# Designs tried in a protein design run: peptides against a protein of PDB entry 5T59. Part 6

Target 1, 112 residues: chain A of PDB entry 5T59
Amino acid sequence: TTPTMQSTSLLTEHLGYPPISLVDDIINAVNEIMYKCTNAMEKYLMQRNIIGKKDFSDEIKIGTAKLESLLENSVDKNFDKLELYVLRNILSIPSDLLEENRFRLLHHEKLV
Target 2, 90 residues: chain B of PDB entry 5T59
Amino acid sequence: EHIRFQRLVQVCNKALEESIRKLQSWEKIHECFPNYGQTREGIENLTVCQQQVIKLWSNLSRVEFDAIFHERSIEEKLNQLDDLINKARS

## One batch from the design tools (peptide; made by RFdiffusion4, then SolubleMPNN)

Design b1_p8_7_s4 (from b1_p8_7, 4 letters changed)
Fold by OpenDDE base, seed 3:
Structure b1_p8_7_s4 (fold): chain B 112 residues (1-112), chain C 90 residues (1-90), chain A 8 residues (1-8)
Amino acid sequence: as target 1 above (112 residues)
Amino acid sequence: as target 2 above (90 residues)
Amino acid sequence: SILEKLLS
């Protein structure tokens, strides 16, 4: 089910931070890693840009840019799915726990 | 009993694996370097580069994600959430 | 690894 304001509030209290903050950390991390990887590839190949008498620097720059774009598209797709899944299925409170009696239990456990 | 943290790890691993899938294709790598990859030395360099970047991706992701999970105490919090849910349903 | 060294 779609997260509600009530669920978000309860989870924020439980976690000590909003659920979305965890997802943001994950997505920010993978984006940083992605660019580190593509940068490393470019540097590695640029150190090996001359084969025989031919300089492949331009091709290497274009090629690594293409790989970066390919990786960007894949990361965006897969981590959008991850965000949706995490917020809906992992960092979520089942509807039955949002009932008054279950809500009291959750609140009681926080106080004990 | 505790399932949410396991699921979190699983979906993170899946997202990472699927994201790097395209770079695991030699054909796609080679297509990006059509002339460079026509040389013996170029092929060797691309082969090493591909292997190294995949390992780098895996290692960096493991370290960074573990750090996030630790800083957010997410395993403990998700275990507690599982316990609350199980208690409410029993 | 070789690539890791390039990040330093």
Scores: peptide ipSAE 0.357, ipTM 0.947, DockQ to the pose 0.018
Fold by OpenDDE base, seed 2:
Structure b1_p8_7_s4 (fold): chain B 112 residues (1-112), chain C 90 residues (1-90), chain A 8 residues (1-8)
Amino acid sequence: as target 1 above (112 residues)
Amino acid sequence: as target 2 above (90 residues)
Amino acid sequence: SILEKLLS
């Protein structure tokens, strides 16, 4: 079931913010964490770039970039799924509550 | 009775776990450093790096996600939503 | 951890 404008409005009223805002926070956070992780990996290995008088700096840069891409693709895929699940199944209002009488009840509860 | 927040935590954990899975593969790590990983010292460095980044991923995500949930009061709001739904169905 | 220190 796809979220409706009605459910979005009701949830926004309940939450104090649009449901998508929570998802945005989560996605922004994981993206920040992702790049912190890959950056740390690169720095760690670049501090250890010379082995046996051989400089592996170029290989390290390329390798960490590949890992970053791998992680980025996985994050995008999995958190897209998360977004859909959260908006459809967690931050959602059952159809029976979207009926006229139940809708009024929800509003009444908010006003009391 | 209260189910939505638990589900939120579960789906977040699942997404985090699935996202880091590729980095948990030594084969994937080694493939990115084919010559570096042929040295003893290189293997040691990669091993430590892999272990540390997985821990870093876990620790940072825990702290940041908990902060988000707190700032958005999402547990309370989802519990209230569950209560409203249950009440309406009574 | 070592990586955490790199971010500090």
Scores: peptide ipSAE 0.341, ipTM 0.947, DockQ to the pose 0.018
Fold by OpenDDE base, seed 4:
Structure b1_p8_7_s4 (fold): chain B 112 residues (1-112), chain C 90 residues (1-90), chain A 8 residues (1-8)
Amino acid sequence: as target 1 above (112 residues)
Amino acid sequence: as target 2 above (90 residues)
Amino acid sequence: SILEKLLS
């Protein structure tokens, strides 16, 4: 089932932050890591750009850019799936409980 | 009993593993450097680079994700959520 | 690692 406004509100109260905030943190982190990795890779190869009498700097720049694109596309795909899964299946409240007792339980726990 | 945090860790690991899979392909690496990779030294450099970047990916993600989970107290919160749900269904 | 050092 798709997250509802009620579910989001209850989870926000429970977590102390909106569920999407956790996902945002994760996605922002992996994006940062991704670019750090590709940048490091480029720097490593650029330090080794000359083999014999040939300078491969241009090829390295183009090649690392291609790899970055490949990684970027894969990250986007897989973490979009992650976002959907987390919000729907992990940071979620079963619909049957939303209709009945879940709201009362959360309030009860805070009051006791 | 407590399942949500375990699932979170699992799906995070899966997403990370699936994302880096493209860089784990030597064929894909080599085709990005067709002339560089035709040299012995180039192949060696690419091999080391590939191995290092995969390790870097793993290490950075572990550190950063653990930090996020800690800052968000997500294990505790998800365990509590599991407990509340289980209690409601009992 | 070598790449980690490049980032530092």
Scores: peptide ipSAE 0.374, ipTM 0.948, DockQ to the pose 0.018
Fold by OpenDDE base, seed 5:
Structure b1_p8_7_s4 (fold): chain B 112 residues (1-112), chain C 90 residues (1-90), chain A 8 residues (1-8)
Amino acid sequence: as target 1 above (112 residues)
Amino acid sequence: as target 2 above (90 residues)
Amino acid sequence: SILEKLLS
């Protein structure tokens, strides 16, 4: 099912924050991790850029950039799927409960 | 009973694993360094780099995602959501 | 690890 405005409002009240905020945190985290990883790779290889009498600095810079691009594409693809799944199947309210009953349950839990 | 948080962890792990899969390919790594990877030392350096970055990816993601889940109290909130839904189904 | 130290 697709999230509705009503579902978002109810979940925001329940969570204390909009559902999308959790996804944003996850995506921001993985992006940060991604660039830390690629940066570390480049630094490691650049410290080892000379083999014999040949300097491979240019090849290393280009190569690590290609790996970064590859990882970026994969992260974007897989975490777009994650976002969709989380919002539709985890942070979701069944349509049959998006009625008076759901409101009463949330109210009851807050009072108990 | 409580299923939503388990699913969240599962899909996060899956997304992380799928994202790093290309870097697990030696062929993909070597293709990015065609001349560097033709040397003995280059191969050794790339091998260490590949192994370490995969471990770094795993460790950083574990720490950061656990922190997010804790800060957002998401396990508790998802368990409560499961309970509310189950109660409504009764 | 070596890469972890490079991040520091």
Scores: peptide ipSAE 0.386, ipTM 0.948, DockQ to the pose 0.018

Design b1_p8_8_s1 (from b1_p8_8, 5 letters changed)
Fold by OpenDDE base, seed 2:
Structure b1_p8_8_s1 (fold): chain B 112 residues (1-112), chain C 90 residues (1-90), chain A 8 residues (1-8)
Amino acid sequence: as target 1 above (112 residues)
Amino acid sequence: as target 2 above (90 residues)
Amino acid sequence: SYIFVTPF
């Protein structure tokens, strides 16, 4: 079920913010976490870049970049699914309740 | 009955778990460092790195997501939403 | 103990 304008408006009133704002926060957070993780990994390995007489710095940089790409793709995929699920199934109002009576109830409860 | 917040937590955990799945694969890690991983020390370093980054992922996500949920008062709001819906149907 | 520590 796709969110409606009415649903979005009602939820915005209830939440104090648009439903999408929560999703945005989550996605922004995971992206930040992702890069912190890959950065930490790169730094850790770069501090250990020389084994014996060989310098593996270039391989480490390329390798960590590859892992970052893998993680990016996975994050994008899974959190796109999350966004869809949250907006459609969690931050949602059943269609049968998207009527004037439901709207009045929301206002009544908010004002009481 | 309150169900929405529980579902939010579940779907977040699932997304986080599935996202880190590839980094949990030693084979994929090793493939990114084919020569480095042929050395004893390299293998040791990669092993520690893999374990630590997964832990970092888990810890950071827990802290940040909990902060978001708190700042947005989402548990309370979703519980209230459940209550409103239930009331409307009664 | 962790090698990678959260920045918090």
Scores: peptide ipSAE 0.183, ipTM 0.941, DockQ to the pose 0.077
Fold by OpenDDE base, seed 4:
Structure b1_p8_8_s1 (fold): chain B 112 residues (1-112), chain C 90 residues (1-90), chain A 8 residues (1-8)
Amino acid sequence: as target 1 above (112 residues)
Amino acid sequence: as target 2 above (90 residues)
Amino acid sequence: SYIFVTPF
């Protein structure tokens, strides 16, 4: 079940921020981490680009770019799944709590 | 029972683990450096690189995600959500 | 100790 506008509003009130904001923070963080990792990898190998008398700089640049692409694709896939799961199953309000009487409970708890 | 925060941590860990899976494959690493990886020294460098990047991935993600969770007070909020749900159903 | 450090 996809999140409803009502549940989003209630959760926003409860959290103090929209549920999507948490997911955005997570995704932004992992993207930053991803590029830090690939950058570090490239730099490490480029410092070791010469073996014997052969310069592997071009191969290293291409290779690290390929690995970056692989990681990007995997991150996109897995964190898209994460987003869906979090919003649907973690930051969610069961349908029975979306009824008027239950709706008041969430509101009441905030006011108490 | 509080379950939602635990699930959040679990799904985050799963996503992180699955995301780094390709870099954990030596075959994938080696394929990206076909000539470099044919040298002994190249293999050694790639091995160290692979190990270090995985560690960096793990460390950075732990620190950053914990910071996010703290800043968003998400454990407390999810526990409260669990409590509200349980209360409503009791 | 780790060889890799955060570049930023």
Scores: peptide ipSAE 0.202, ipTM 0.942, DockQ to the pose 0.062
Fold by OpenDDE base, seed 3:
Structure b1_p8_8_s1 (fold): chain B 112 residues (1-112), chain C 90 residues (1-90), chain A 8 residues (1-8)
Amino acid sequence: as target 1 above (112 residues)
Amino acid sequence: as target 2 above (90 residues)
Amino acid sequence: SYIFVTPF
């Protein structure tokens, strides 16, 4: 079920880009979003770091770093699964379509 | 007939939902700020922060993923792929 | 690259 060179070539021709490029876009996007979220969280709390006579700046920095780590681990796990699923089950060509007669059909549809 | 794009959207949503699940836990949030969260004002700030970050996560992911899908024309391409596969199997 | 929504 692992993508073959042939399927990758055919999909690249069909898509106009390699299948992995879509996955790369998705993963890059979620990573950017992740750090924007944690950065916003830290800044929000750091603007509210003093309560009464106590300064919680150090605790806030450590706490937000811990939350970032939790989110990083979860993102890595879930989007690694996503990558495998997309490349194997969505951006995939069934074996029967890789046969010579079916391959011609794909080219025929593209040219017509 | 067209199933691949639907599956792409579903798996993306699932990955996003599962990824943010830990931040949806108040207990997880609070334990990261053990002393800050013992104050009334701290609890209030953490509550707002938790709500806003989850909202930001949802909004940013929606906008960015839709942009990717549009720029890559992935719905059209996946629909065409479905059609080719269905035609080949008919 | 993309234009991101501003944080809260």
Scores: peptide ipSAE 0.189, ipTM 0.942, DockQ to the pose 0.054
Fold by OpenDDE base, seed 5:
Structure b1_p8_8_s1 (fold): chain B 112 residues (1-112), chain C 90 residues (1-90), chain A 8 residues (1-8)
Amino acid sequence: as target 1 above (112 residues)
Amino acid sequence: as target 2 above (90 residues)
Amino acid sequence: SYIFVTPF
């Protein structure tokens, strides 16, 4: 079931924020974590870039960039799925509750 | 009874676990450093790096996601939503 | 923005 304007409004009222805001927080967080991880890898390896009189700095930079890309693709894929699941199955209101009488129940509970 | 928050936690964990899957592959790591990984010392460094980044990923995600859930009061709100739905159907 | 500690 896809979210409707009505369900979004009701959930926004209930949550105090739009449902998408939670997802945005999650996605923004994982993106930040992702780049922190990649940066840590690069720095760690760059501190160990010379082995046996050979300088592997260029290889390390290219390699870490490739790993970053792999991680980015995986994060994008999996958290896109997460977004859909959360908005459709967790932060959702069953259709039967979207009727006027059921709507009043949600509204009433918020006010008391 | 209360199921939505549990599902949220589950789907978050799944997404995190699946996202880090590629970095858990030694083969993929080694492929990114073909010459560096031919040295003993390079292999050792890559091994430590791989292990540490996975731990960092896990630790940061735990802390950050818990903070988000707290700031958004999402457990309470989802429990309330469950209760409202159950009440409406009773 | 959050504060973090790296294990590296």
Scores: peptide ipSAE 0.193, ipTM 0.942, DockQ to the pose 0.054

Design b1_p8_8_s2 (from b1_p8_8, 4 letters changed)
Fold by OpenDDE base, seed 1:
Structure b1_p8_8_s2 (fold): chain B 112 residues (1-112), chain C 90 residues (1-90), chain A 8 residues (1-8)
Amino acid sequence: as target 1 above (112 residues)
Amino acid sequence: as target 2 above (90 residues)
Amino acid sequence: SYVFVTPF
C-alpha cells in the first residue's frame, strides 16, 4: 500500500520535514557520487591515454561513457526500489494508529 | 524494539552494493576498453582504475549518507517512531 | 557541504 495523506502529515510533523525529503537527499547524494566516480575514472584514464605511441583517447571516452550508462541504469533501478521500500515500510504509520485517539497520542507525545 | 533505522541502513547498503556490482566485474570493465585492455599497460591502468573507483564509491557514500542521517536526525526520529508505535499497541 | 579529493 502507498502512504496516505494522513500518514504523510503525521510523519511530517514528527520528522520536521516530509518523508520524501529524506529520500530526495539520498538520491541526490548517490547521483552526485556516481558522477564523481565516473569523472574520476575518465580523468585517470585520459591521463594515461597514450600507450606505445598509440592514442586511446577516443576509446577511453566511449568506454567511460558506457560505464557511466551502466551505473546510471543500476542506480536508477535500485534506488527506485529503495524509495518505495523506505516510504512504505520505514517511514510509515500502521493503519491501526490512523484513528482519532491515536492521532492525539502522537501529537501529545510531541508536545510533552 | 528499534528496527526502522537498522532497516534503513540495510536497504541503503543493499542499494549501494547492487548499484556498483557491474563495475566490480572485470569482464564488464574490459569490454568497454577492448583495444586499450589488450596492452599490458592498459590492463594495469584499468585494474587500478577499477579498484580505486570502487573504493571511492564506498567512501563517498559512507560519508555522505552518514551526513544526511545526522542532518535529518533520522536515527532518533525512527527510534521515537518505533517507541510510539509500540506504546500505542500496549 | 563536503569537499572530496579523488584518491586516483
Scores: peptide ipSAE 0.201, ipTM 0.941, DockQ to the pose 0.051
Fold by OpenDDE base, seed 4:
Structure b1_p8_8_s2 (fold): chain B 112 residues (1-112), chain C 90 residues (1-90), chain A 8 residues (1-8)
Amino acid sequence: as target 1 above (112 residues)
Amino acid sequence: as target 2 above (90 residues)
Amino acid sequence: SYVFVTPF
């Protein structure tokens, strides 16, 4: 099921931050990692761009760009799935806990 | 008893592993460098590059994700959430 | 803040 406003509020209170903030941190991190990886790859190969008498600089630039795109697409796909799963199944409150009496329990635990 | 944090780690690892899957394919790598990869030296360079980038991916993700989890105190918070749920259902 | 590992 889709997260509700109530569950988001309760989780925000519990976590000290909105659940989406955790996901944002994760996604931002992997994006930075991704570009660090592709940049490193390009630099490594560009330092080795000449083999014999042939200069492969152009091919390396194009090739690394293709790999970057490939990785971008994969990251996007897989971490979109991650976002959905985390928000729906991990950072979620079961419906039975969204009842008034259970809501009080969460609030009570914070105050104790 | 405590399951949510374990699941978080698992899905993060899965996403990371699936994301790097294409770069783990030598065929995909070679296809991007069709002429470069026809040379012995080129193949060697690509091989090292592939290995290193995968290693870098793994190392960076481990460090960064652990940092996030620590900063967000997510293990503790998820354990507490599990406890609250279990208590409510008892 | 986050600390990145040095690229290869």
Scores: peptide ipSAE 0.203, ipTM 0.941, DockQ to the pose 0.056
Fold by OpenDDE base, seed 2:
Structure b1_p8_8_s2 (fold): chain B 112 residues (1-112), chain C 90 residues (1-90), chain A 8 residues (1-8)
Amino acid sequence: as target 1 above (112 residues)
Amino acid sequence: as target 2 above (90 residues)
Amino acid sequence: SYVFVTPF
């Protein structure tokens, strides 16, 4: 189910930050990691670009770009799914508890 | 019972694993370097590169995700959320 | 986040 405004508000109060912020951190991190990985690949191969007096620099650049593209697409796909799952199923409040009683309980537990 | 944080870790691991899956394919790697990969040295270099990037992916993600989870206190918060929900239903 | 050194 799609998160409600009420759920988001309650979770924000509980977490101290909006639920989406956690997802953003995760996605930003994986993107950074992704480019570090592809950059490392390119650098490693470019240091080994000449074999048998043949320069493979152009092929390496194109090839690593292709791998980067593949990784980007996969990351986007899988972490979009992750975002959806986390926000809908982990950082969520069951609909049957989205009532005044639940809200009071949250405040009570926070203050006690 | 606490379940949410476990699920978070699981879904993160799954996303990371599935994301790197194509790079784990030697065929995919070799296809990107068709001429380079026809040389002995090229194959050796690509092999090392593939192994190292997968390790780098795993290591970086572990460290970074753990840092995020710590900074956001997400295990504690999710456990508390589980407790609140269970209490509300009791 | 952390600053990492590439092990390659």
Scores: peptide ipSAE 0.195, ipTM 0.941, DockQ to the pose 0.052
Fold by OpenDDE base, seed 3:
Structure b1_p8_8_s2 (fold): chain B 112 residues (1-112), chain C 90 residues (1-90), chain A 8 residues (1-8)
Amino acid sequence: as target 1 above (112 residues)
Amino acid sequence: as target 2 above (90 residues)
Amino acid sequence: SYVFVTPF
């Protein structure tokens, strides 16, 4: 089930930050890593752009851009799935813990 | 007993693995450099490039994700959450 | 922010 406002509030209190903040960190990190990887590929190949008196610079630029696009699409797809899974199945509170008596238990455990 | 952090690590690894899948294909790499890859030296360069970028992907993700998990104290927090849930259900 | 390792 989708997270409720109540579960988000409880998890925020427990974590010290909203659950979405963790996901944001992960997604931001992988995006930065992705572009560092593609940039490294381009630079490496551009240092080796001339073979047999032929300059392959244009092909290298186009090719690395294509690889970047492939990686972008895959990252977007897989980490969108990750976001949904984490928020629904990992950073989640079961419905039984959202009941009044269970809510008090969670609050009590935090205060003790 | 404690399952949520393990699941977090698993799904992160799965997402990273699936994301890099296309770059692990030599055919996909070669298709992006059709003329460059027809030269011996070009093939050698592409081979090294493919190997190094996959390694870089793995190393960077390991370091950065571990840093995130540490800064957010997520293992401890998820273990505590598991304990609370188990206690509530007992 | 994070410190990244050096690319190849």
Scores: peptide ipSAE 0.203, ipTM 0.941, DockQ to the pose 0.054

Design b1_p8_8_s3 (from b1_p8_8, 4 letters changed)
Fold by OpenDDE base, seed 4:
Structure b1_p8_8_s3 (fold): chain B 112 residues (1-112), chain C 90 residues (1-90), chain A 8 residues (1-8)
Amino acid sequence: as target 1 above (112 residues)
Amino acid sequence: as target 2 above (90 residues)
Amino acid sequence: SYTFVTPS
């Protein structure tokens, strides 16, 4: 089920930060890593752009860009799934605990 | 008893693995460098790139994700959440 | 920096 405002509030109180913040950190990290990887590849190949009498610089630039695009698409797809899964199944509170009596339990644990 | 953090690690690893899968395909890499990859030296260079990029991907993600998990104290928090849920269900 | 290790 989709996270509720109540669930988000309780989890924020528990975590000390909104659940989405964790996901944002993860996604930002992987994006940074992605570009570091593709940049490293491009640099490596550009240092080896001439084979024999042929200069493959243009092909390398285009090729690495294509690979970057492929990786971007895959990252987007898979980490969108990750976001949904984490927020719905990991950083979530079961519906029975969102009832008033169970809600008190969560607050009680924090205060005691 | 504690399951949420384990699941977080699993889903992160899965997402990372699935994301890099296309770069694990030599055919896809070669398609991006059709003429470069027709040379012996080009093939060698691309082979190194494929290996290195996958390794770099794995290493960087491990370090960065562990840092995030630590900074967010997520293992402890998720364990506590599991405990609260289990207690409530008792 | 993040660069590939050149094979030797």
Scores: peptide ipSAE 0.314, ipTM 0.943, DockQ to the pose 0.042
Fold by OpenDDE base, seed 5:
Structure b1_p8_8_s3 (fold): chain B 112 residues (1-112), chain C 90 residues (1-90), chain A 8 residues (1-8)
Amino acid sequence: as target 1 above (112 residues)
Amino acid sequence: as target 2 above (90 residues)
Amino acid sequence: SYTFVTPS
C-alpha cells in the first residue's frame, strides 16, 4: 500500500500536521541520541587514553569513529524501514474510505 | 479494536533494538580498538562503555519518543482513526 | 571522572 495525495491530505487534516512530520521527529530524535551516545563514549575513553607508557588517543578516535559509522548505517537502515511501515500501515487510510461517501465521514466526525 | 498505536510502539522498539544490536557484540567493539583492548585496563574501560552506551541508548530513546508521542497526540489520533475505519466497515 | 548519565 502506497500513500496517495488524498490520503495525505485527509491525514494532515486529522492529525493537524503531515504524517511525515511524525516520522521526521522520530528520526531526528534517534540521530541526536546516537551522537550523544558516541560522544559520551569517546570522551570517557579519551580521559583514559594512556595505559602504562602508551598513548592510545589516535586509536580511540579512529575506533569511536568506526563505531559511530556502524551505528549510523544501522540506524539509517532500520528507520528507513520504520518510515515505510508507519506511512503505509499505520498512518494510512484504506482505499474503501477514500470513496466520496467515506471522505465525508471523516469530515463529519471532525466537525461533530 | 485500537491497533495502530500499539503497532507504532512496536515498530519503534524493533527499530531501536535492531539499531543497537551490533554494539551489543563485544567482538565488534573490540575490533575497533585492537591494541587498546589487549590491555587489562583497556578491556575494563571498553566494557564500561559497552554497558553504559546501551543503557543510555535505551533510556534516552524512551524519554524522547514518549515526548514526541505526547506532543503529537498520536495515541489519541490513531485511536480516532481506528474508530473511523471500524465505524465505516460496520 | 566522566560518567554516563541516563534519564528516568
Scores: peptide ipSAE 0.285, ipTM 0.942, DockQ to the pose 0.066
Fold by OpenDDE base, seed 3:
Structure b1_p8_8_s3 (fold): chain B 112 residues (1-112), chain C 90 residues (1-90), chain A 8 residues (1-8)
Amino acid sequence: as target 1 above (112 residues)
Amino acid sequence: as target 2 above (90 residues)
Amino acid sequence: SYTFVTPS
């Protein structure tokens, strides 16, 4: 079930923030982590860029960029799925709770 | 009784695990450094990098996601949501 | 030498 404006409003009231805000936090965090990981790897290898008489600096830069792209594509795919799942199945209100009698229950619980 | 927060943790872990899977492949790592990886020392360095990057990925994600969950009080809020749903259906 | 550092 696709989230409705009504369910979003109710969840926002319950959570104290829009449901999408949680997903945004998660996605922003993993993106930051991703670049920290690839940067750390590049730094480590660049300190070890010369083997024998060969300088592998260019290859290291290109290689780490390729790995970053690989990871970026995977992150995008998997966390797009996560966003959809969380908003539809976790941060969602079942249809039966969107009825008038169920709305009263939600409001009642907030007041008690 | 409470299921939504557990599901949130599960899907987060799944997304993290699936995202890092390709970096767990030595072949994928080696392909990115074809000449560097032809040297003994290069192989050793890449081996360390692969192990360390995966550990860093795991540790950073754990710390950051836990912080998000805490700041958003999401476990409590999802438990409350479960309780409301269960009460309505009882 | 250089090591991968994680938050504690």
Scores: peptide ipSAE 0.283, ipTM 0.942, DockQ to the pose 0.066
Fold by OpenDDE base, seed 1:
Structure b1_p8_8_s3 (fold): chain B 112 residues (1-112), chain C 90 residues (1-90), chain A 8 residues (1-8)
Amino acid sequence: as target 1 above (112 residues)
Amino acid sequence: as target 2 above (90 residues)
Amino acid sequence: SYTFVTPS
């Protein structure tokens, strides 16, 4: 099921930050890495754009853009799945701990 | 006993691996550079690119994700969460 | 740092 407001609040208290913040950090990082990778590839090839007196600069620019798009699509797909899994199955609180009795225990453990 | 952090690492690695999978295909790399890849020197350059981009992807992601996990103290927090759950069920 | 190395 989708995380509840109650579980989000409890996890925020436990973590010191909302669960989504961790996912945001991960996704932001992979996006940055993605563009660093494709940029590095483009630069490498653009330094080697002339072969046999033929200039392949335009083809290199188009080709690297295509690879970037390919990677973007894959990153979006896979890390959307990651986000859902993390929030549902890792950063989650079982229903039995959402009862009032268990809620008090959680707070007690934090304070002791 | 402690399972959540291990699962976090696993799903991160899986997402990273699956994301880069298409770039591991030489055919997909080559088709983006159809004329450039028809030259010997072009093939050599693209071969280096494929190897280097995968290596860079792996290295950067390892460093950055470890930094995030450390800054967020996520291993400790997830272990504590596991402990709380186990305690509640005992 | 974020560039490819050139093979020798």
Scores: peptide ipSAE 0.319, ipTM 0.943, DockQ to the pose 0.042

